# Peptides against a protein of PDB entry 2AZE, part 208

Target 1, 148 residues: chain A of PDB entry 2AZE
Amino acid sequence: AQECQNLEVERQRRLERIKQKQSQLQELILQQIAFKNLVQRNRHAEQQASRPPPPNSVIHLPFIIVNTSKKTVIDCSISNDKFEYLFNFDNTFEIHDDIEVLKRMGMACGLESGSCSAEDLKMARSLVPKALEPYVTEMAQGTVGGVF
Target 2, 101 residues: chain B of PDB entry 2AZE
Amino acid sequence: GRLEGLTQDLRQLQESEQQLDHLMNICTTQLRLLSEDTDSQRLAYVTCQDLRSIADPAEQMVMVIKAPPETQLQAVDSSENFQISLKSKQGPIDVFLCPEE

## One batch from the design tools (peptide; made by RFdiffusion4, then SolubleMPNN)

Design b1_p28_8_s1 (from b1_p28_8, 13 letters changed)
Fold by OpenDDE base, seed 2:
Structure b1_p28_8_s1 (fold): chain B 148 residues (1-148), chain C 101 residues (1-101), chain A 28 residues (1-28)
Amino acid sequence: as target 1 above (148 residues)
Amino acid sequence: as target 2 above (101 residues)
Amino acid sequence: SSTKTYNFTIKNEFLASNLPLSHFVLSK
């Protein structure tokens, strides 16, 4: 009886751990696809332009974005060594990380929502190793979540 | 009995987790390879035009923050307090504004 | 409106991450 109880606890523990790892894997796949797609896009763009963009016109990863209404008043305090920043707003703001930016740019091929077109899915599959293709397909179909 | 069933379930879960670990290792390996490729790093950028997909600079002020690893970001968004605090331990933080056009 | 509090920690750079997570992590 006690042994069965212990195994039930262990079972639940493992299920939770698997669930967490599934979420992490999905995010890693999206990051890989988004990054490779971004690099591919930029490489092509630079080839077409026959030159790289001006250095101060681009933002390299990693970064975060903060946006707010133009009417929002922002007070900023910066330490002398620039190690510390304090922003005070008089209205609401939004924060976005670089991954979210890439997703909204379509760099993850819509895989993040599980609503890829056939072309998007083809692109997504082409940007991952063969071993990950089945999982990409499951993500596109919205069938991820089961224990395999 | 119940014991046998649970034992079998745990074995199956172990196999599932091992498969996940394997796939995750493949993913992390790919990301490491990208980090080691100088050309990929050079091309890992977005433009201000790209940022419009998040917020249109014509309507919103868009601020970009470049911070080193281990930087802490605390944000409060309430009716009484709207604040963002950044604290870095490994280097200076850079802040940029995206142009309106 | 209700209070929204965000706590993020930058663990690793995007490509240098050794964790199966984004380089920006929400603190619990």
Scores: peptide ipSAE 0.031, ipTM 0.856, DockQ to the pose 0.322
Fold by OpenDDE base, seed 4:
Structure b1_p28_8_s1 (fold): chain B 148 residues (1-148), chain C 101 residues (1-101), chain A 28 residues (1-28)
Amino acid sequence: as target 1 above (148 residues)
Amino acid sequence: as target 2 above (101 residues)
Amino acid sequence: SSTKTYNFTIKNEFLASNLPLSHFVLSK
């Protein structure tokens, strides 16, 4: 009885830890796919244009996005060394990290929401090492929660 | 029996976790390799057009913030306070704007 | 209305990148 109880506790502990690791792995996979897809897109675009884009026309990763209405008044205080910034808004704003931007651009092939077309899934699989392909497939199907 | 079932479950979970650890190692290795690849870094960029997937600069002001690792970001978005605070430890913070069309 | 608070520490573990030299407006 006590032995079974101990094992049940351990089982739950492991299940929870696995769930956390699954979430972490999924995010890592999405990052990898999104990044590689972005790089591939830009490489192709530069090849087509036969030149890199103008330096001031692009933003390199990593970055953070802050957006607000054009009507929003923003007061910004900056330290002399530019180590500290304070932005005050008179209305609501949004913050997005670069990964979210890539996802919304479709760079993760819709895998983040499990809304992959056949072509999207094919693309996603092609952007990860072979060992990760089965997991990508499961992500697309929404079946990751199962025991391996 | 119950004990046998639990024991089997634990063995299966152990194998699953080991697989996850392995996959995570592969993934982190790939990301590290990408971060070390100069060409990949050069090509890892977005445009203002891309940023419209987040917010259209025609309607929204879009700021891009580049800050070094370990920069602290504190933001408050409430009816009484709308504020973003950035504190860098490793270097200056830069801000860029998407132009109005 | 609701209160939304964000507290982040930027890790930038995804990619290493150079910081720009100064603020500027992006080209169209």
Scores: peptide ipSAE 0.152, ipTM 0.871, DockQ to the pose 0.247
Fold by OpenDDE base, seed 1:
Structure b1_p28_8_s1 (fold): chain B 148 residues (1-148), chain C 101 residues (1-101), chain A 28 residues (1-28)
Amino acid sequence: as target 1 above (148 residues)
Amino acid sequence: as target 2 above (101 residues)
Amino acid sequence: SSTKTYNFTIKNEFLASNLPLSHFVLSK
């Protein structure tokens, strides 16, 4: 009985670990697709324009975005070495990482919500190694986790 | 019996986890390849126009924070306090403002 | 440290393409 109980605990532990890894894998796939798609987009754009974007007009990854109303007053304290920043706002703000920005740009082809078109899915599949294509398909269908 | 069934289940879960690990390794390798490719890194950027998908600069101020790896960001957003604290261990932090279009 | 209200313009000298991953440790 105790042995079976121990195995049940281990089973649950493994299931939770698998769930965590599934989430991590999905995020990694989305990152890969988003980054490759971004690079592809920019490469094509620069080729068409026959020049790189204007200086100071682009933000290279990685980055974090903070946005707030233009009416928000921000007080900023910076350490002498610029290792420490303190921002005080008089109203609410939002924080977004670079991956979230890419997702909202559509760089992940809508795969993040499982709402990609046939063309988007084709693009997504083309941006991952062959071994990951089945998983991308499952993500698009919302069937991830059905095997485990 | 039940013990045999549980043992078999655990073996199957182990195989499933190994498959996940393999896929994750493949994916991580691809990301490393991107990080090691100079041309890809040069092209890994967004524009202020892209940032409109997050917030319209006409109505919102959009700040971009660039900091070294492992920089800690502490944020408090409550009725009593609206604060962001950044602490870097590996170098200076830079903050930029997305211009209004 | 100093407390100010800044206009943080984007400058190329501060932009760099590193590992294409988010590497901030977020705490809310």
Scores: peptide ipSAE 0.024, ipTM 0.851, DockQ to the pose 0.070
Fold by OpenDDE base, seed 5:
Parts: sequence; C-alpha cells; structure tokens
Structure b1_p28_8_s1 (fold): chain B 148 residues (1-148), chain C 101 residues (1-101), chain A 28 residues (1-28)
Amino acid sequence: as target 1 above (148 residues)
Amino acid sequence: as target 2 above (101 residues)
Amino acid sequence: SSTKTYNFTIKNEFLASNLPLSHFVLSK
C-alpha cells in the first residue's frame, strides 16, 4: 500500500511537471511563429517598396505597451540614470507585451485561440522546424495533453 | 495489478517528458538563431499602425517601453492605486509616446 | 474586476533590446 502511494505521488508530480512544460512549449512555439511571421511580413513589405521604412517610423522588439485614456493624468518620476521609472495614474491602464501585440496582429496565425484556418495552419507549420510540425497540428486541433 | 500499472505509467511519463524537453530545446535554439541573425533583428519591428490593433491613439494614450532583459515591472491597477514601477539592472529604460493618428 | 496586480520580470532573452531612432516621442 505504501509503495503504491509513493508511486502515485511520483506520478502526480510528473504529470504536473509535464503539464507545465506543455504550456511553456506552446508559448515558445507561438513566439517562434509570431517572430518569424513578423520578419517575413516586413521583409516582403520592404521588397515591395524596394526600401526599408524610415528608421524613425518603427519600434523594434522587444517592447511593452502601456495605454490609458487620454484624459488620464500621469505623473512620471525617472531616475537620473533612467534605470528606474515610477508612473502614477489617476485612472485605470492596460499593459501589453510584444507577444500579445503580435498575436493581436495575427502573427501567430490564430493558433493561440483556436481560430486557425487551413491557410493559417499551413503558414504556422511552415515557420517551424519539421520536428515541431506535429505539435503545431495538435495545438490547432486542441489535442495537446493526451498524456493525461 | 495497480502497482504494475503505476510502474508502466511512470515509464511512459518519463518518455513523454524527454520528448517535451527535446522539442523545447529545438524551440529555444530557433529563437536564439533568430536573435543572432542581423537581418532578422533589423526586420523584427512594428509600426504605429500595427499598435492601433491594441489601442487607438485617437482615444488612448499609448506608451512604448523599451527595457533591458530582466527588468522588473510592478503594477497595481485598483480604485486605491494606479501605479507602474520599472527597475532595470542592465541599462537605461526608454519610454516613447505614440503620436495620434 | 476592480483590482488587478501585476508582478513581472521582463525576460526578452531571445531578442536584442537596442534602441533605434523612432518617431515615437520620448516621454518626460
């Protein structure tokens, strides 16, 4: 009985660890797809324009975004070396990381939300190494987690 | 029996985890290669137009924060406190305002 | 909800964080 109990504890520990790694892997795949898709988009756009965009017209990754109403009053304190910032708002705000921005731009092909068309899935598969293609397919189908 | 079943499960889970580790290594390797590629770095950008997918600059003030890796961000959004704190250890932080259009 | 608390560590471990010139205006 004690032996079985010990193995059950170990089984649960491993299952939880696998679940965490599955989540991490999915996020890494989405990041890879989003980044490569962004690069591909911009490369194509620059080729069509026969030139890069003006240097002062783009924001390179990585970044985060903070947005709030234009009516929101913001007090900002900055250290002399710019290593520390403190923002105080008089109203609510939103924070978005660059990955979320890319997802909302469709750079992850809708794979993140199960809104992946056949064309989107084809694009997603084309942006990962062959070894990851089956997992991308599983993500699109919602079949990840079969080990449970 | 139950013991034999659990033993088999553990072996299968070990194999599954090893597969996940391998796939994760592939992913991180690809991301590292992307970060090391000069052309990819040059092309990894968004525009103000792209940022409108998050918030319309006509209605919202949009700030872009460029911070070094491992920068600490603490934020509180409540009726009692609306605050964002940034602390970097690896270099200066830059904050930009997105012009409206 | 009326309360949201965020505690993040910005990773950005796979892409450079260099700062090119931008049309975005420097804040205060």
Scores: peptide ipSAE 0.107, ipTM 0.863, DockQ to the pose 0.264; fails the geometry check

Design b1_p28_8_s3 (from b1_p28_8, 14 letters changed)
Fold by OpenDDE base, seed 1:
Structure b1_p28_8_s3 (fold): chain B 148 residues (1-148), chain C 101 residues (1-101), chain A 28 residues (1-28)
Amino acid sequence: as target 1 above (148 residues)
Amino acid sequence: as target 2 above (101 residues)
Amino acid sequence: AETKTYNFTITNKYGFSNLPESRLVLKK
């Protein structure tokens, strides 16, 4: 019947939405872990140094980075008010957001790729509320994707 | 019957989504707490050394962009050119280079 | 000439950017 067909369409819609939310949750978890881990690292480092780093030596979040070969020629145009930038490159470049940087730094404990050591997983679990620990475990095992 | 089965499936999916939403809310709350903690925000930084770990300035030029929220970034990849356009609405954009040690 | 355009907006209010990682590398 038409009603059944409508419900089947709705079912598929909901399944896709759930899948999207699962991805969003995983990203949020990674952000939380990475952020807390970063803060923890820096706090410890500053304590050991007994002082904060020089202001011009650090980059506070948020940020993005663009990297390219040193040989790449870059033409940059900047508006007077610095509201607009235009960069023209003569070769390929890479863009990385701050989250990606933190992940590559290991701040997400390798959870982003499901490549956690036992110690990494322990750290990751310690940086989230208890309610999120099972999900962190699933992420580490690569078993996320099912419906509750 | 078929209708009953589908109806039950939808109810189960609704429950699953609600559980998922709950977990997301928990996570978002934690992020908000971090954003509101002054000390955490003070410590939320990376160094050029960190950046060198992912892009060595000996081989790569590393550009750092700090822009206000809602800044638009447009990247173009074509056979003719490679381009990045930045346009902010809330303030100036800061761009600087990570020096090689 | 083939052209691929990627549009991103920095919106994360928690101190992070929100760019799709899979679209962050442009290679010729």
Scores: peptide ipSAE 0.036, ipTM 0.859, DockQ to the pose 0.749
Fold by OpenDDE base, seed 3:
Formats: structure tokens, sequence, C-alpha cells
Structure b1_p28_8_s3 (fold): chain B 148 residues (1-148), chain C 101 residues (1-101), chain A 28 residues (1-28)
């Protein structure tokens, strides 16, 4: 009886770990797709313009975005060496990492929300190694969650 | 029996996890390759127009933070104030607005 | 006053930021 109980506990532990890893894999896939898609977009854009964008017009990864109402008053304190920043806001703000920005730009092809058209799915599949294509398909269909 | 059934389940779960680990390794390898490719890194950028697409430019101010690895970000939400604290260990932090704003 | 504190460590292992998206919006 005790042995069975121990195995049941272990079973549950493994199921939870698998669930967590599935979530991590999905995020990694989205990052890969978003990054490659971004690079392709920019490469194409530079080719069409026959020039790179002005240096001050672009922001290279990685970065973080903070947005707030234009009416929000912001008090900023910066250390002399710029190692420390302190921002005080009189109203709410939002923080976004670069991956979220890319997702909102559509760089993940809507895969993050299961909102993939046939064309979006085709693009997403083309941006991952062959071994990951089935998982991308499952993500688009919302069928991820099963045990391999 | 019950014991045999559980044992078999654990074996199957172990195999499933190994397959999952394999896929994750493939994915992380791809990300490493991208991070090491200088051409990809050169093209890994967004524009101010991109940033405006995620926040209403008429209503929102967008601030960009470029910070070294291991930088600590602390955000505080209270009924009285809102605060963001940045502390870098490896170098200076750059904070700026898009020039086009 | 009730205060919520969110602590993040910015990592750049793959050239990306690493923040929990679910905790990135304060007081909607």
Amino acid sequence: as target 1 above (148 residues)
Amino acid sequence: as target 2 above (101 residues)
Amino acid sequence: AETKTYNFTITNKYGFSNLPESRLVLKK
C-alpha cells in the first residue's frame, strides 16, 4: 500500500513537471518564430529600401518597454554611473518585454493565441526545424496538452 | 494489478518527458545559433513605428529600457504611488523615448 | 496602503528579455 502511494505521488509530480515543460517549450517555439520572422522582415525591408535604417531609428533586442498615459507625471532619478534608475509615476503603467512586443507585432504569426490563419500557420512551420513542426501544428489547433 | 499499472504509467511518462526534453533541446539550440549569428543580431531590431503599434501613440508615452544582463527590475503598485526601480550590476542602463514621438 | 511588489531579473541568455508576462501590468 505504501509503495503504491509513493508511486502515485511520483506520477503526479511527473505529470506536473511535464505540464510545465510543455509551457516552456511553447514559449521557446514562439520566441524562435518571432525572432526569425523579425529578422526576415527587416532583411526584406532593407533590401527593398536598398539601405539600412538610420541608426537612431531602430532598437535592437533585448529591451524592455514601459508605457503609460501621456498625462502621467513621471519623476526620474538616475545615479551618476547610470547603474540605478528610480521612476515614480502618479498613475498606472505597463511593462512589456521584447518578446511580448514581437508577439503583439504579429511576429509569432498569431500562434500565441491560437489565432493562426492557414497562411500564418504555414509561415510558422517554415520558421522551425522539421522536428518541431508537429508541435507547432498542435499549438495552432489547441491540442497541446496530451502526453507524448 | 495496481502496482504494475502505476509502474507502467511512470515508464510511459518518463519516455514522454524525454521526448519533450529532446524537443526543447532542439529549440534552445536554434536560439543559441540565432544569438551567435552576427547577421541575425544586426537585423534583430524594432522601429519606433513598431512600438507605436502596441500602444496608442495619441494616448500613451513609450519608454525604452536597454539594460545589461542580471539587471534587477522592481515594480511597485500601491494605492498611493507607482514605482519602477532598476539596478544594474554589469554596466550602465539606457532609457530613452523614441525620437519620432 | 496595500502594496504589490514585483521583482524581475533581466536575463539575456538567448538575446531576449526574460520577464513573466503575467505580472507585467500594474493596476488595470
Scores: peptide ipSAE 0.055, ipTM 0.865, DockQ to the pose 0.745
Fold by OpenDDE base, seed 2:
Structure b1_p28_8_s3 (fold): chain B 148 residues (1-148), chain C 101 residues (1-101), chain A 28 residues (1-28)
Amino acid sequence: as target 1 above (148 residues)
Amino acid sequence: as target 2 above (101 residues)
Amino acid sequence: AETKTYNFTITNKYGFSNLPESRLVLKK
């Protein structure tokens, strides 16, 4: 009886851990697809233009984006060594990391929301190792973790 | 019995976790390869036009933050306080503004 | 109050134009 109870607790612990790892794996896959897709896009674009973009016209990963209304008043305090910044806003703001930007650009092929067209899914599969392709398919179908 | 059933379940969960670990290792390896490829890193960029997918610079001010690893960002967004604090441990922080196109 | 904390891993210093002081009040 007590042994069964212990095993049930262990079962629940393992299920939770697996759930966390599934989320982490999905995010890693999305990052991989997004990065490779971005690089591919830019490589093609530069080939078409026969030159790289101007240095100050692009921002390299990694980065963080902060956006707010143009009407928002922002006070910024900066330390002398620029190690510390303090921004005070008089209204709401949004923060986005680079991966979120890539997702909204479509670099993850809509896989993040399970909204992949046939073309999107084909692209996504082509950007991961063969071992990850089945998982990509499950993500697109929304069936990840269905066995649990 | 119930004990045998639970034992079998745990074995199956162990196999599932091992499979996940394996896939994660493959994925992290791929990401490391990307980070080690100089040409890929050179091409890992976005433009101001790309940033419009987040917020249109015509309507929103868009700031870009470049900071060293382990930089801490603390944000408070409430009716009484709207604040972002950046603290770097390794070097200076750079902040840029995305211009309107 | 909503509080968010981010942990950065950023290395590159290249980017867009500097923040206009006319838009932001800078205090050093």
Scores: peptide ipSAE 0.027, ipTM 0.850, DockQ to the pose 0.109
Fold by OpenDDE base, seed 4:
Structure b1_p28_8_s3 (fold): chain B 148 residues (1-148), chain C 101 residues (1-101), chain A 28 residues (1-28)
Amino acid sequence: as target 1 above (148 residues)
Amino acid sequence: as target 2 above (101 residues)
Amino acid sequence: AETKTYNFTITNKYGFSNLPESRLVLKK
């Protein structure tokens, strides 16, 4: 009985670890898809425009976005070496990292929410190595929760 | 029996974890390749139009923060305090607004 | 009142560290 109990504890530990790794893998896949899709989009856009966009019109990764109402008053304190910033707002704000921005742009093909059309899924699959395609399919179907 | 079942489960879980590790290695490798590709880095950008899909600059102020790795960001958003603190370890932080069009 | 606290560390482990110079522009 004690042996079985020990194994059950180990089983639970492994299940939790697997769950964590599944989440990490999903995020890595989404990042990969988003990055590749972004690069692909921009490459195509530049080809169509026959030139790169103006330097000051684009924001290269990585970045963080902070947005707030235009009516919000912002006080900013900056260290002399620009190593430290302090922003004080008089109203609420939002923070978004670049990956979230890419997801909202659809660069992850809706895979992050399991809202992939057939075309989205096809795109997502095309942006990952073959070994990852089955997992992408599972993500789209919402079936990642199972042991594979 | 119970013992046999648990033993079998553990073996299956071990195999599953090994598969996950393998897939994660593939993913990280791909991401490294992307980071090392100069063309990909050059093309890894968003536009102000893209940012408008997140927050319309007509209604929202959109501030962009460019910071080196290991920069710490702390933020408080409450009825009493609205604050963002940035502390970099590796270099200066750049902040700018997306131009209005 | 709801309080939201964000604690992030920008790691950028995968090397997309393109940090061109920028100009601080704030609105008061």
Scores: peptide ipSAE 0.094, ipTM 0.857, DockQ to the pose 0.268

Design b1_p28_8_s4 (from b1_p28_8, 15 letters changed)
Fold by OpenDDE base, seed 3:
Structure b1_p28_8_s4 (fold): chain B 148 residues (1-148), chain C 101 residues (1-101), chain A 28 residues (1-28)
Amino acid sequence: as target 1 above (148 residues)
Amino acid sequence: as target 2 above (101 residues)
Amino acid sequence: GPTVIHNFTITNKFLASNLPKSHLVMSK
């Protein structure tokens, strides 16, 4: 009886861990797709322009974005060595990491929201190793979450 | 019986987790390859146009923060406090403004 | 392209006690 109880506890533990790892894997896949898609886009753009963009016209990953109303007053304290920053706003702000920016740009092909067209799904699959393609398909279908 | 059933379930879950770990390893390997590829890193950028598509500087002020690895970020967004704190341990932090045009 | 921000009120009010504990650690 006690043995069965122990195994049931372990079963639940493993199920929860698997769920967490599924979430992590999905994020990793989205990152991979987004990065590769971004690189591909920029490569094509540079080829079309026959030159790289000016150095100060682009923002290389990694970065974070902070946006707020243009009317927001911001006070900034900076250490002498620029190791520390303190921003005080008089109104709300938003923070976005580079991955979120890429997602909003469509670099993850809408896979993050399960909003993939046939073309989006084709692109997404093409940007991952073959072993990950089935999982990408499941993500697009919204069927991720089951135990496999 | 119950014991046999649970034992079998645990074995299946273990196999599932192992497969999941394998897929994650594949994915992390691909990300490492991207980070180690000089050409990919050169092309891993966004433009101001990209940022305008996300948060239009005509209506929003858009700040870009470039910070060294392991930089600590703390944000407070409440009725009483609107604050972002950054602390780097590996070098200076750079803050840029995305122009409206 | 992006430029260094100069349109903020910048002060030197940094004390160690002014920086709260972080919720996020950035990595490259």
Scores: peptide ipSAE 0.027, ipTM 0.850, DockQ to the pose 0.036
Fold by OpenDDE base, seed 2:
Structure b1_p28_8_s4 (fold): chain B 148 residues (1-148), chain C 101 residues (1-101), chain A 28 residues (1-28)
Amino acid sequence: as target 1 above (148 residues)
Amino acid sequence: as target 2 above (101 residues)
Amino acid sequence: GPTVIHNFTITNKFLASNLPKSHLVMSK
């Protein structure tokens, strides 16, 4: 019947929306873990050094990284007010945002790949509220994908 | 029947979505708290050593871009064009080179 | 620490008309 067809369409719509929200939640969790872990690392490092790092020796979030071969020729045009930049490369380049950098640094405890060690998982769980711990566990096990 | 089954499925999906919304709210709250904590923001940094671990400046040039919120970045990376354009509306853009040492 | 980039060609001749079409757009 038409009513059943309508409900089936709605079912599919809701499933897709849930899938999207799952992806968003996973990313938010990774960001939270990465940020808190980074802060913890730096706090400990500064305590050990008994001083903060020189201001120009660190890069505060947010930032973007661009890397290319040292052989790549780059031409840069900058507006007078520095509001606009144009970079021309003669070869390929890579762009990474700060979150990706943190992930590659291991700040997300390998949770992004779903292959955490027991120690990494313990750390990840310790950096999120209690309500998020079960989801972190599922992410680590690669069991996220169902509805709950 | 079919109708009853679908109705039940939709109710279950609604409950699942509500749970996701709740978890997302918790997560976003934590991120907001982090962003509002001055000490945390002071400690939210990476070093050039960190960047070297990702892309070694001995082999790769590593450029750091600090831009205001809502800055537009457009990239073309193809056999015909290799370009990056940046446009900010909220302030100047700063670009740094990560030294090898 | 990070330094100002001066090891490549920098020009102040910026023309908005030279902005390329992009297949990748990021907004921060």
Scores: peptide ipSAE 0.024, ipTM 0.849, DockQ to the pose 0.038; fails the geometry check
Fold by OpenDDE base, seed 4:
Structure b1_p28_8_s4 (fold): chain B 148 residues (1-148), chain C 101 residues (1-101), chain A 28 residues (1-28)
Amino acid sequence: as target 1 above (148 residues)
Amino acid sequence: as target 2 above (101 residues)
Amino acid sequence: GPTVIHNFTITNKFLASNLPKSHLVMSK
């Protein structure tokens, strides 16, 4: 019947929307975990060193990383106000945002890849509000995607 | 029947979406709290050593781009073009090099 | 620590027409 067909269309639409929101939530959770874990790491490190690092020795978020072969020739055009940059490379390059860097550093506890050890999962859970813990668990298990 | 089943499914999906929205709100709130915490922001940094773990400066040049929020980035990486363009709307962009040593 | 890059070929001649349309926006 037409009514059933309409509801099926709506069902599919909602499923897609939920899928999108799940993806967004997962990313937000990963960011939260990564940030908190980074802060925790650095706090501990500074305590152990009994001093903060020199200001120019660290890179505060946010940032973007660009890496290329050290043999790559880079031409840079900069506007007078430094609001605009144009880099030309003679070879390939890689770009990484700060979140990706943190993930690769393990700050997200491997949750991004579902490769959490028991200890990693415990850490991840400890870095989110209680309400988010079940979702973190599901992410670690790779079981996100079903209907609640 | 089929109609009743679909109706029930839609209700369940609605509840699921509401739960997701709630969780997202919680998460965004936490992120805002982090951004508002001065000490957390002070500690939100990586070192050159961290970056070397991602891209070894012995083999790779590592540039760090510090740009204001909402800075636009366009990258082209093809056999014909290797280019990065940046456009900030809120302030100047700074570029640093992570030293090898 | 990180230093200001000085080993690039830098030109102060910037042409807006050289910029392609951006598709990525930095957040945070």
Scores: peptide ipSAE 0.033, ipTM 0.850, DockQ to the pose 0.037
Fold by OpenDDE base, seed 1:
Structure b1_p28_8_s4 (fold): chain B 148 residues (1-148), chain C 101 residues (1-101), chain A 28 residues (1-28)
Amino acid sequence: as target 1 above (148 residues)
Amino acid sequence: as target 2 above (101 residues)
Amino acid sequence: GPTVIHNFTITNKFLASNLPKSHLVMSK
């Protein structure tokens, strides 16, 4: 009775932990695909241009993006050593990390939203180790959630 | 019985979690390799054109924040306050504006 | 390319007591 109840609690704990790890794995896979795809794109572009872009024309990872209406008034306070910043806006803003930017650029091949074409899925699979390919396929099909 | 069934379920879940951990280890290893590859890091960049595809500077002001790792960010977006605070302990913070063109 | 922001109203005076607590840590 009490023993069975204890095991039920443990069972539920393990199921929740597995669910959390599945979400973490999916995010890690998306990051890997996005990074590799970005690098591949830029390598090809530089080869076609026969030179790298000017150093001041690109933004290397990591970064954070903040966007707001051009009508928004922004007051900025900066410490003397530039270790502290304070931005005050008179209207709403959006914050995006670099991974979110890469996803919106299509660097994750639409895998994050399950909107992969056949070509997108092929690209995604080519950017991960063999052992991860089945999981990428499941993500594209929306069949992730099963217990291994 | 019920006890035997639960015991078996827990063993199966443990095996499943171990398989999941294995896949996660493979993935994290790949990410570490990317972080250690000089050529990959050199090519890990976006352009202003990329950012315009996310938020067009013709309609939106786009700021880029470059900060050292572990920099603290606090954001308040409410009817009373719209604020972002940054605090670095490892070096200066750089803020850039993405031009319209 | 990106341009350093100089057009904001900038105040160099910082009061640490007025800064809100941070809840997000930027990672590499």
Scores: peptide ipSAE 0.025, ipTM 0.849, DockQ to the pose 0.036

